# Designs tried in a protein design run: peptides against a protein of PDB entry 3VA4. Part 2

Target 1, 107 residues: chain A of PDB entry 3VA4
Amino acid sequence: EPIGQLRLFSGTHGPERDFPLYLGKNVVGRSPDCSVALPFPSISKQHAVIEISAWNKAPILQDCGSLNGTQIVKPPRVLPPGVSHRLRDQELILFADFPCQYHRLDV

## One batch from the design tools (peptide; made by RFdiffusion4, then SolubleMPNN)

Design b1_p25_1_s3
Fold by OpenDDE base, seed 2:
Structure b1_p25_1_s3 (fold): chain B 107 residues (1-107), chain A 25 residues (1-25)
Amino acid sequence: as target 1 above (107 residues)
Amino acid sequence: MEEEERRREEEERAKRYYEELEKLR
């Protein structure tokens, strides 16, 4: 069962998409092997990682040295590579120019 | 409808913030 979800909002790329997040490392990237596969040129092959250590703990987001960056929307912040960011429920994230939202699932 | 409207508002807000965030890069 997924513990969280990453929503990719709709845009010029296509419709809204929901990605399940599980315990462990959920890699966000352009590579098809990524847990959150974003097949867009502006996304790095391995762009970022969302790590969930336990069902009752907030996920940790890290940028993996992506070309176009990972940003938190509120407050606005570009994440330096490798710096841990604790995700809040309903937090808005930009992977490159793709707006996403994390939310915890009720399981 | 309220949830969908909220989602759309959040989406648009996120998209608007992109321009501001780009200045931080």
Scores: peptide ipSAE 0.024, ipTM 0.562, DockQ to the pose 0.031
Fold by OpenDDE base, seed 3:
Structure b1_p25_1_s3 (fold): chain B 107 residues (1-107), chain A 25 residues (1-25)
Amino acid sequence: as target 1 above (107 residues)
Amino acid sequence: MEEEERRREEEERAKRYYEELEKLR
């Protein structure tokens, strides 16, 4: 069962979409093999990773050296490649120009 | 309804932030 969720907000690309997050590494990227597949030109094939080590620990977000970057919205912060960022529940994230939100699920 | 409204406000906030960032480039 999923431990978390990544929501892609609606936009010019289409409607809102929810992606389940599981224990281990959840890769965000343009590649269809990614756990969070964002099939958009501005997204890198392997853009970022959300790693969940345990159900009771905050996930870790890392940019994978993406072309158009990964940013936290509040407070504003561009994530340098490979630097760990601990995700808070309901945190807003930009992958390139796509706004997303992390949600912790009750398990 | 409150949850849906909150979600919409958060979505718009994220979009506005990106727009302001682009203006600074």
Scores: peptide ipSAE 0.025, ipTM 0.552, DockQ to the pose 0.032
Fold by OpenDDE base, seed 5:
Structure b1_p25_1_s3 (fold): chain B 107 residues (1-107), chain A 25 residues (1-25)
Amino acid sequence: as target 1 above (107 residues)
Amino acid sequence: MEEEERRREEEERAKRYYEELEKLR
């Protein structure tokens, strides 16, 4: 059962998409084998990772040295590669230029 | 309905912010 969800907001790329997040490493990237597959040219093959260690702990987001970066929207912050960022519920994230939102699922 | 409205507001806020960031690139 998923512990969290990453929502890709609707845009010029298409409609809203929801990705379930599970315990362990959830890789965000352009590669189709990624847990969160974002098949867009501006997304790196392995762009970032969301690691969930437990259902009652905040996920950890890390950029994997992506070309176009990973950013937190509020407050604005570009994540340096490999630096851990604890995701808050309802956190707004930019993977390259794609707006996303994390939320915790009540399970 | 309230959750959906809140979601839409957050989405629009995010989109506006991204547009501003894109202008700075």
Scores: peptide ipSAE 0.023, ipTM 0.549, DockQ to the pose 0.032
Fold by OpenDDE base, seed 1:
Structure b1_p25_1_s3 (fold): chain B 107 residues (1-107), chain A 25 residues (1-25)
Amino acid sequence: as target 1 above (107 residues)
Amino acid sequence: MEEEERRREEEERAKRYYEELEKLR
């Protein structure tokens, strides 16, 4: 079962979408086989990864050297590639210019 | 340079979008 959720907010690209997050690596990217598939030109094929372990349910977000970057909204921070960022519940994330929100599921 | 400029513009756009969303919540 999913441990978390990544919400892509609605915009010019289309409606809101919710992506389940599971234990292990959840790849965010334009490639259709990504766990979080964002089929948009500004998203890298493998843009970022959200890793969730059984030992620590708080996800670790890393940018994978994406072209247009990964950013935390508040406090504002561009994530350097490969640097681990521990996601907090309800945290707002930008993948390129796409606003998303992480939600922890209590399971 | 064009890609970096585009990235910055996208980041700024996204930040503004989030600010608007936060006001609605």
Scores: peptide ipSAE 0.023, ipTM 0.491, DockQ to the pose 0.077

## One batch from the design tools (peptide; made by RFdiffusion4, then SolubleMPNN)

Design b1_p26_1_s4
Fold by OpenDDE base, seed 4:
Parts: sequence; structure tokens; C-alpha cells
Structure b1_p26_1_s4 (fold): chain B 107 residues (1-107), chain A 26 residues (1-26)
Amino acid sequence: as target 1 above (107 residues)
Amino acid sequence: AAAAAARAALDAQQEALNAAHEELLR
């Protein structure tokens, strides 16, 4: 049962896509093995991780040393690799140039 | 009903994208 969602907004790459987020590590990356698979050249194979703990349902986002970075949009912030960021509901994120939004599900 | 829901979703997305771009352009 997913407890969160990451939405990739529609763009030049194609239509909107929603990715379910589960307890544990949800890896964001170009690799098809990633929970959030973003098959785009500017996305690193292992770009970032969204970790959701059983004891704390608020996701923690970390960049994994990606080439093109992970950014919080509001307020603007580049995430240095390995630095934890607690995601807020409806928070806007850039993985490289791809705008995404985290959504907490009512579960 | 489905069409209205779809429109609302698209509007919300557009607003979010607009806000994101505005923030990036500051």
C-alpha cells in the first residue's frame, strides 16, 4: 500500500506520471530498477532517494551525488549529496530539470 | 464529472508549474 506519491509533471518529455512511494527507500533514477524510474539522460542512474520510515511517515529526500542535482523549488535550495531534506506535502522538487511534486496519501 | 475532475487536476498542475517557474526565475 503506497503512503505517498511522486508526480512527474508533463513536459517536453511526455505526459504526467505518478509514482507510488512506499515504506523504505524509494530510489529516484534513470535505472529501470529504481522505484521512481525516470528514463531520461539528464537523470543519474541513482539520482536521489526518498526514504519513508515506519516510525516517521514524513519522507526524507537525499541526493545521491547526481550529476545534474536535486533542488527544492520553494524556497529554492540545492540539496548537497547526502543531506537530508524532510519533504512537505505538495512540495515541488527538481530532479535535474524535471519538475516533480510530492503528495502525501491519506493512508 | 470525470471531465471536471480532469480539468481541476490540470489547473492545479499548471498553477504548480507556474509557481515553480516563477520561483526559479527570481
Scores: peptide ipSAE 0.023, ipTM 0.542, DockQ to the pose 0.030
Fold by OpenDDE base, seed 5:
Structure b1_p26_1_s4 (fold): chain B 107 residues (1-107), chain A 26 residues (1-26)
Amino acid sequence: as target 1 above (107 residues)
Amino acid sequence: AAAAAARAALDAQQEALNAAHEELLR
């Protein structure tokens, strides 16, 4: 069922965690109701969204007006709220200060 | 072994990501 994966790398917060991504909207945030729940104070309740419209299309990442921002690591870029960013396979993302990586699954 | 290779790859990813993180946030 999962079309992609978001990996949260290990850090001072704890060990690595992998989150499955599905068709539709995958909300990233501190709220436990989020598809990608990051229970950290610096993450907004609804921080960002990864939308997958089809299995053969690149996901779209948008910041939802988070307090501490969403950034692409390479090339370095802050994502303005509501601006669509097409995710590339293996792309590195910062949600606040938390480093993550998107991976497209072979389905 | 597969486990050793996986750990080596993870370590390399973590180091690269940490370096990029520091550069971006400084």
Scores: peptide ipSAE 0.025, ipTM 0.556, DockQ to the pose 0.034
Fold by OpenDDE base, seed 1:
Structure b1_p26_1_s4 (fold): chain B 107 residues (1-107), chain A 26 residues (1-26)
Amino acid sequence: as target 1 above (107 residues)
Amino acid sequence: AAAAAARAALDAQQEALNAAHEELLR
């Protein structure tokens, strides 16, 4: 069962979509093999990774050297490639220009 | 509800864009 969720807000690309997150590495990217597949030109094939080590620990987000970057919204911060960021519940993230939100699930 | 969500997303995008711009100019 998923222990987290990444929500992609609705936009010109289409309606809102929810992606389940599991233990281990959840790759965010344009490649269809990614756990969070965002099939948009501005998203890198392997854009970022959300790693969940345990159900009771906050996930770690890292940008993978993406072309258009990964950013935290509040407080605003561009994530340098490979630098670990601990995600908080309900945290807002930009992958390129796509706004997303992480949500912790209570299982 | 849909309008509120859209506004929240746009606000988030603008905030992130502003931060990226500031970092680029720093």
Scores: peptide ipSAE 0.083, ipTM 0.617, DockQ to the pose 0.052
Fold by OpenDDE base, seed 3:
Structure b1_p26_1_s4 (fold): chain B 107 residues (1-107), chain A 26 residues (1-26)
Amino acid sequence: as target 1 above (107 residues)
Amino acid sequence: AAAAAARAALDAQQEALNAAHEELLR
């Protein structure tokens, strides 16, 4: 059962897409085997990870040493590789230049 | 749609993000 979702907003790449997030590590990346597969050239094969340890705990986002970075939009933060960021509900994230939003689901 | 609001937020914070990039890459 998904505990959260990551929404990729619509853009030049196409319509919005929602990716379910589960307990454990949800890898964000260009590789098709990623939990959140973003098949775009500017996304690293393994770009970032969203780790959810429990439904009642905030997920942790880490950049995995991506080429084009991971950023929090508000307040603005560029995430150094391996540095943990605790996600807030409705938080806006940039993977490279792709805007996404984390949403906690009712579980 | 949330996308429009998100884009507006991105625009508003772009300068701050650029500054953060510079700090990270320094």
Scores: peptide ipSAE 0.056, ipTM 0.599, DockQ to the pose 0.052; fails the geometry check

## One batch from the design tools (peptide; made by RFdiffusion4, then SolubleMPNN)

Design b1_p27_1_s2
Fold by OpenDDE base, seed 2:
Structure b1_p27_1_s2 (fold): chain B 107 residues (1-107), chain A 27 residues (1-27)
Amino acid sequence: as target 1 above (107 residues)
Amino acid sequence: AAAAAAALAAEAAAVAAQDAAEAAAAA
């Protein structure tokens, strides 16, 4: 059962998409084997990771040394590679230029 | 059909360019 969700907002790439997040490591990247597969040229094959250690703990986002970066939108912050960022519910994220939102699910 | 083929080729080329840029940055 998913304990979180990552929403990719609609854009020139197409409609909105929702990705389920599970306990453990949820890899964000262009590779089709990623938990959050973003099949876009500006996304690194392994771009970032969202790690969830428990259903009642905020996930940790880390950039994996992506070419085009990972950013928090509000307040604005570029994530240095490998530095842990604890995600808040409804937090807005940019993977390269793709706007996403994390949502905590009730479990 | 020709326009669709050209779009697919352009996307494939963009992916290849990104892979090359990432490989260069990791070296």
Scores: peptide ipSAE 0.134, ipTM 0.654, DockQ to the pose 0.959
Fold by OpenDDE base, seed 5:
Structure b1_p27_1_s2 (fold): chain B 107 residues (1-107), chain A 27 residues (1-27)
Amino acid sequence: as target 1 above (107 residues)
Amino acid sequence: AAAAAAALAAEAAAVAAQDAAEAAAAA
């Protein structure tokens, strides 16, 4: 079963999409091999990673040296490549200019 | 600041998406 969810909000690219997150490394990127496949030209092939070590621990977000960056919305923060950020439930994230939200599932 | 502008745009998009989800659940 998924332990979390990443929601991509609707925009000029199309409708909202929900991506299940599992234990281990969930790669965010343009490559179709990514767990969270964002098929947009401004997204790097491997853009970021969301690592979930356990159901009762906050996931860790890291930028993978993406071209257009990864940002936390509130408070605003650009994530330097390889720097660990612990995700809070309902946290808003920008991958390039694409707004997303992390949601913790109660499993 | 580009980061502040991007944050505001993302927050607005999130609010709009939440409102749409609430409206869909109420229908």
Scores: peptide ipSAE 0.036, ipTM 0.608, DockQ to the pose 0.023
Fold by OpenDDE base, seed 4:
Structure b1_p27_1_s2 (fold): chain B 107 residues (1-107), chain A 27 residues (1-27)
Amino acid sequence: as target 1 above (107 residues)
Amino acid sequence: AAAAAAALAAEAAAVAAQDAAEAAAAA
């Protein structure tokens, strides 16, 4: 069962999309093999990773050295590549120029 | 500066999306 969700907000690219997040590594990227597949040119093939452990359900977000970066919205912060960021419920994230929101599921 | 501008834009987009979702759920 998914233990989290990543919501991609609607925009010029299309409608809103919800991506289930599971235990382990959820890769965010342009490659179709990514758990969170964002098929947009500004997204790196492997852009970021959201890692969720069984012992700590709070996801860890890391940028994978993406071209256009990964940012936290509040407070505004560019994530340096490989630096762990612990996601909070309802946290807003920018992958390149795509606004997303993490939601923790009650599981 | 660019990061701050992008963050504000993202926040605004998120708020708008939430409002739209709430409106759709209330219909």
Scores: peptide ipSAE 0.050, ipTM 0.618, DockQ to the pose 0.023
Fold by OpenDDE base, seed 3:
Structure b1_p27_1_s2 (fold): chain B 107 residues (1-107), chain A 27 residues (1-27)
Amino acid sequence: as target 1 above (107 residues)
Amino acid sequence: AAAAAAALAAEAAAVAAQDAAEAAAAA
């Protein structure tokens, strides 16, 4: 079962999409092989990774050296490549210009 | 400037999602 969810908000690209997050590494990227496949030209093939080590631990977000970056929305912060960011429940993330939200599932 | 605009759009989208969830729970 998924332990978390990444929601891509609706926009000019289409409707809202929910991506299940599992234990281990959940790659965010344009590649269709990514756990979170964002098939948009501004997204790097491997853009970022959300690593979940345990159900009771906050996920770690890392940018993978993406072209258009990964940002936390509130408070605004650009994530340096390879630097671990601990995700909070309901945290808003920009992958390039695509707004997303992490949600912890109550399993 | 573009990042700031995107951040505001993200916040607005999150609020809209919350409002929709509240409306669905009240129905």
Scores: peptide ipSAE 0.026, ipTM 0.570, DockQ to the pose 0.022

Design b1_p27_1_s3
Fold by OpenDDE base, seed 3:
Structure b1_p27_1_s3 (fold): chain B 107 residues (1-107), chain A 27 residues (1-27)
Amino acid sequence: as target 1 above (107 residues)
Amino acid sequence: AAAAAAAAAAEAEAIAENEELEREKAA
């Protein structure tokens, strides 16, 4: 059962998409094998990871040394590769230039 | 409920940890 959700907002790339997040590592990347597959050229094959250690812990976001970076929108922060950021509910994230939002699910 | 309390604690800890990292970066 999913513990969280990552929403990719609609844009020139297409409609909104919601990706379920599970316990463990949820890889965000261009590769189709990623848990959160973002098949866009500006996304690295393995761009970032969202790790959920438990249902009662905030997920950890890390950039994986992506070409175009990972950023938190509010407050604005560029995430250095491998540096942990704890995700708050409803947090807005930029993977390259793609705006996304994390949502905690009630399970 | 217990789930709501756990979620609130997780959010508070997330904020605190992120703020600490920013303070360390700025020092």
Scores: peptide ipSAE 0.395, ipTM 0.822, DockQ to the pose 0.021
Fold by OpenDDE base, seed 2:
Structure b1_p27_1_s3 (fold): chain B 107 residues (1-107), chain A 27 residues (1-27)
Amino acid sequence: as target 1 above (107 residues)
Amino acid sequence: AAAAAAAAAAEAEAIAENEELEREKAA
């Protein structure tokens, strides 16, 4: 069962989409093989990774050397490749220019 | 109750770790 959720907000690209997040590595990227598949040109094939080690631990977000970057909205932070960021519940994330939100699920 | 406690702990950990990372970056 999913431990978290990543919400892609609606925009010019289309409607809102919710992606389940599981234990282990959840790859965010343009490739259809990604757990969080964002099929947009500005998203790298493997853009970032959200790693969840346990239900009671904050997920780790890392940029994978994406072309257009990964950012935390508040407080604003650009994530250099490989630098870990622990995701808080309701964290707002930009993958390139696509706003997303992480949600912790109570399981 | 256990889920709420776990959530609170996870959030606290996230904040603390991120603050440490920022301090290291600023040093």
Scores: peptide ipSAE 0.412, ipTM 0.830, DockQ to the pose 0.021
Fold by OpenDDE base, seed 4:
Structure b1_p27_1_s3 (fold): chain B 107 residues (1-107), chain A 27 residues (1-27)
Amino acid sequence: as target 1 above (107 residues)
Amino acid sequence: AAAAAAAAAAEAEAIAENEELEREKAA
């Protein structure tokens, strides 16, 4: 069962989509074999990673050196490549210009 | 109620961890 969820908000690209997040590495990217597959040209093939540890289920976000970057929305800031950011429940993230939201699931 | 308390604690921990990471990067 999923430990968390990443929601891609609806936009010009299409409707809202929810992606399950599991223990281990959840890769965000344009490549179709990514856990969070975002098939858009502004998304890098491997854009970012959300890693969830088994010990405390804490999700860590890192940008993988993407072309168009990863940003934290509140407070607004660019996440430099390889810098760890622990996700809070309901936190808003931009992958390139695509707004997403992390949701912790009570399993 | 217990779930809400656990969620609040997890968020506080995440904030503290991120503040620590920012301090380490700036040092």
Scores: peptide ipSAE 0.186, ipTM 0.706, DockQ to the pose 0.021
Fold by OpenDDE base, seed 1:
Structure b1_p27_1_s3 (fold): chain B 107 residues (1-107), chain A 27 residues (1-27)
Amino acid sequence: as target 1 above (107 residues)
Amino acid sequence: AAAAAAAAAAEAEAIAENEELEREKAA
């Protein structure tokens, strides 16, 4: 059962997509085998990781040394590679230039 | 049940840890 959700907002790439997030490591990347597969050229094959250790803990987001970066939108913060950021519910994230939102599921 | 309390705790933890990280970055 998913513990969270990552929403990719609609844009020039197409419609909105929701990706389930599970306990453990949820890799965000261009590779099709990623938990959050974003098949866009500006996304690195292994772009970032969202790690969920428990249902009652904030997920940890880390950039994996991506080419075009990972950022928190508000307040604006560029995430250095490997530096942990705790995701708040409804956190707005940029993977490269793709806006996403983390959502905690009530499970 | 414990979902609301867990959510509140998770948010507080996230804020605190991120603020600490920013302080360390600035130091």
Scores: peptide ipSAE 0.404, ipTM 0.827, DockQ to the pose 0.021

## One batch from the design tools (peptide; made by RFdiffusion4, then SolubleMPNN)

Design b1_p28_2_s2
Fold by OpenDDE base, seed 5:
Structure b1_p28_2_s2 (fold): chain B 107 residues (1-107), chain A 28 residues (1-28)
Amino acid sequence: as target 1 above (107 residues)
Amino acid sequence: SLAEVLAQQAADRAVLEAALAAAAAALA
């Protein structure tokens, strides 16, 4: 069922965690109701959204006006709130200071 | 600023961890 995966790398917060991504909106945030729940104080309750419109289309990442921002690592780029960014496979993302990686699953 | 320094450090860490994960997968 999952079309993609978001990996949160290990760190001072704890071990690595993998989150499945599905068709539709996958909300990233501190709220436990989020598809990608990151229960850390520096993450906004609704921090960002990864929207997958179809299995054969690249997901769209948008920052939701988070306090500590969303950034692409390579090449480095801060995502302005509400601006669409098409995710590439293996793309590295920072939600606040938490490094993550998007991976497209073979389905 | 401090925030910029921390963000850069986090970015560097992400790259290193990705490389480590790739290496681990290659050895599995």
Scores: peptide ipSAE 0.070, ipTM 0.607, DockQ to the pose 0.036
Fold by OpenDDE base, seed 3:
Structure b1_p28_2_s2 (fold): chain B 107 residues (1-107), chain A 28 residues (1-28)
Amino acid sequence: as target 1 above (107 residues)
Amino acid sequence: SLAEVLAQQAADRAVLEAALAAAAAALA
């Protein structure tokens, strides 16, 4: 069962989508085999990774050297490739220019 | 939804701020 979710907000691309996040590495990218598949040209095939080591630990977000970057919205910061960022519940993330939100699920 | 609107606004701000930071770094 999913431990978290990543919500892609609705936009010009279409309606809102919720992606379940599981223990281990959840790859975010344009490639269809990614856990969080964002099939958009501005998203790298393997854009970022959300790693969840345990249900009671905050996920770690890392940019994978994406072309258009990964950013935290509040407070704003660009994530350097490979640098670990601990996700807070309800944290807003930009993959390229696509706004997303991490949500911790009750499990 | 209101949440999505606010999120989009926050995202827009973040994009602009990131761009500004990058530009500033390039000029330093």
Scores: peptide ipSAE 0.068, ipTM 0.594, DockQ to the pose 0.031
Fold by OpenDDE base, seed 4:
Structure b1_p28_2_s2 (fold): chain B 107 residues (1-107), chain A 28 residues (1-28)
Amino acid sequence: as target 1 above (107 residues)
Amino acid sequence: SLAEVLAQQAADRAVLEAALAAAAAALA
């Protein structure tokens, strides 16, 4: 069962979408093979990864060298490729310019 | 929803700040 959720807020692209996050690596990217598939041109095929471990359920977000970047919204910070960021519940993230929010599930 | 609107506003600001930072870096 999912450990967390990544919400893609509604926008010009369409309605809100929720993606379940599981233990292990949850790849965010344009590729349809990604756990979090964001089929938008500004998203890299392998854009970022959200990794959740059993011993530490707080997800680790890393940009994978994406073209248009990954940013933390509050406080604003651009994530350099490969730099680990531990996600907080309800944290807002930008993949390129697509606003998302991480939600920790009560599991 | 209101939450989405607020999130979008925050995101927009972040994008602008990132763009500004990138521009500054490019000029360095």
Scores: peptide ipSAE 0.074, ipTM 0.598, DockQ to the pose 0.032
Fold by OpenDDE base, seed 1:
Structure b1_p28_2_s2 (fold): chain B 107 residues (1-107), chain A 28 residues (1-28)
Amino acid sequence: as target 1 above (107 residues)
Amino acid sequence: SLAEVLAQQAADRAVLEAALAAAAAALA
């Protein structure tokens, strides 16, 4: 069962999509092998990673040295590559120019 | 309430739009 959810908001790319997040590493990227596959040119093949541990359900987000970056919306902040950022419930994230929101699931 | 949820969604959207505009300007 998923521990969290990453929502990609609707836009010119299409409708809203929800991606389940599981324990371990959830890779965000353009590659179809990614847990969160965002098949868009501005997304790096391996753009970022969301890691969720069993002892701490709060995900850790890291940019993987993406071309167009990973940003937190409130407050605005570009994540340096490889630096851990703890995601808060309902956190708004930009992967390149794609707005997303993390949602913690309480199963 | 539903009204509160909708209000929050609208507020979040405004923030996202501003962030996207800023990101576009920075990457342009």
Scores: peptide ipSAE 0.177, ipTM 0.685, DockQ to the pose 0.026

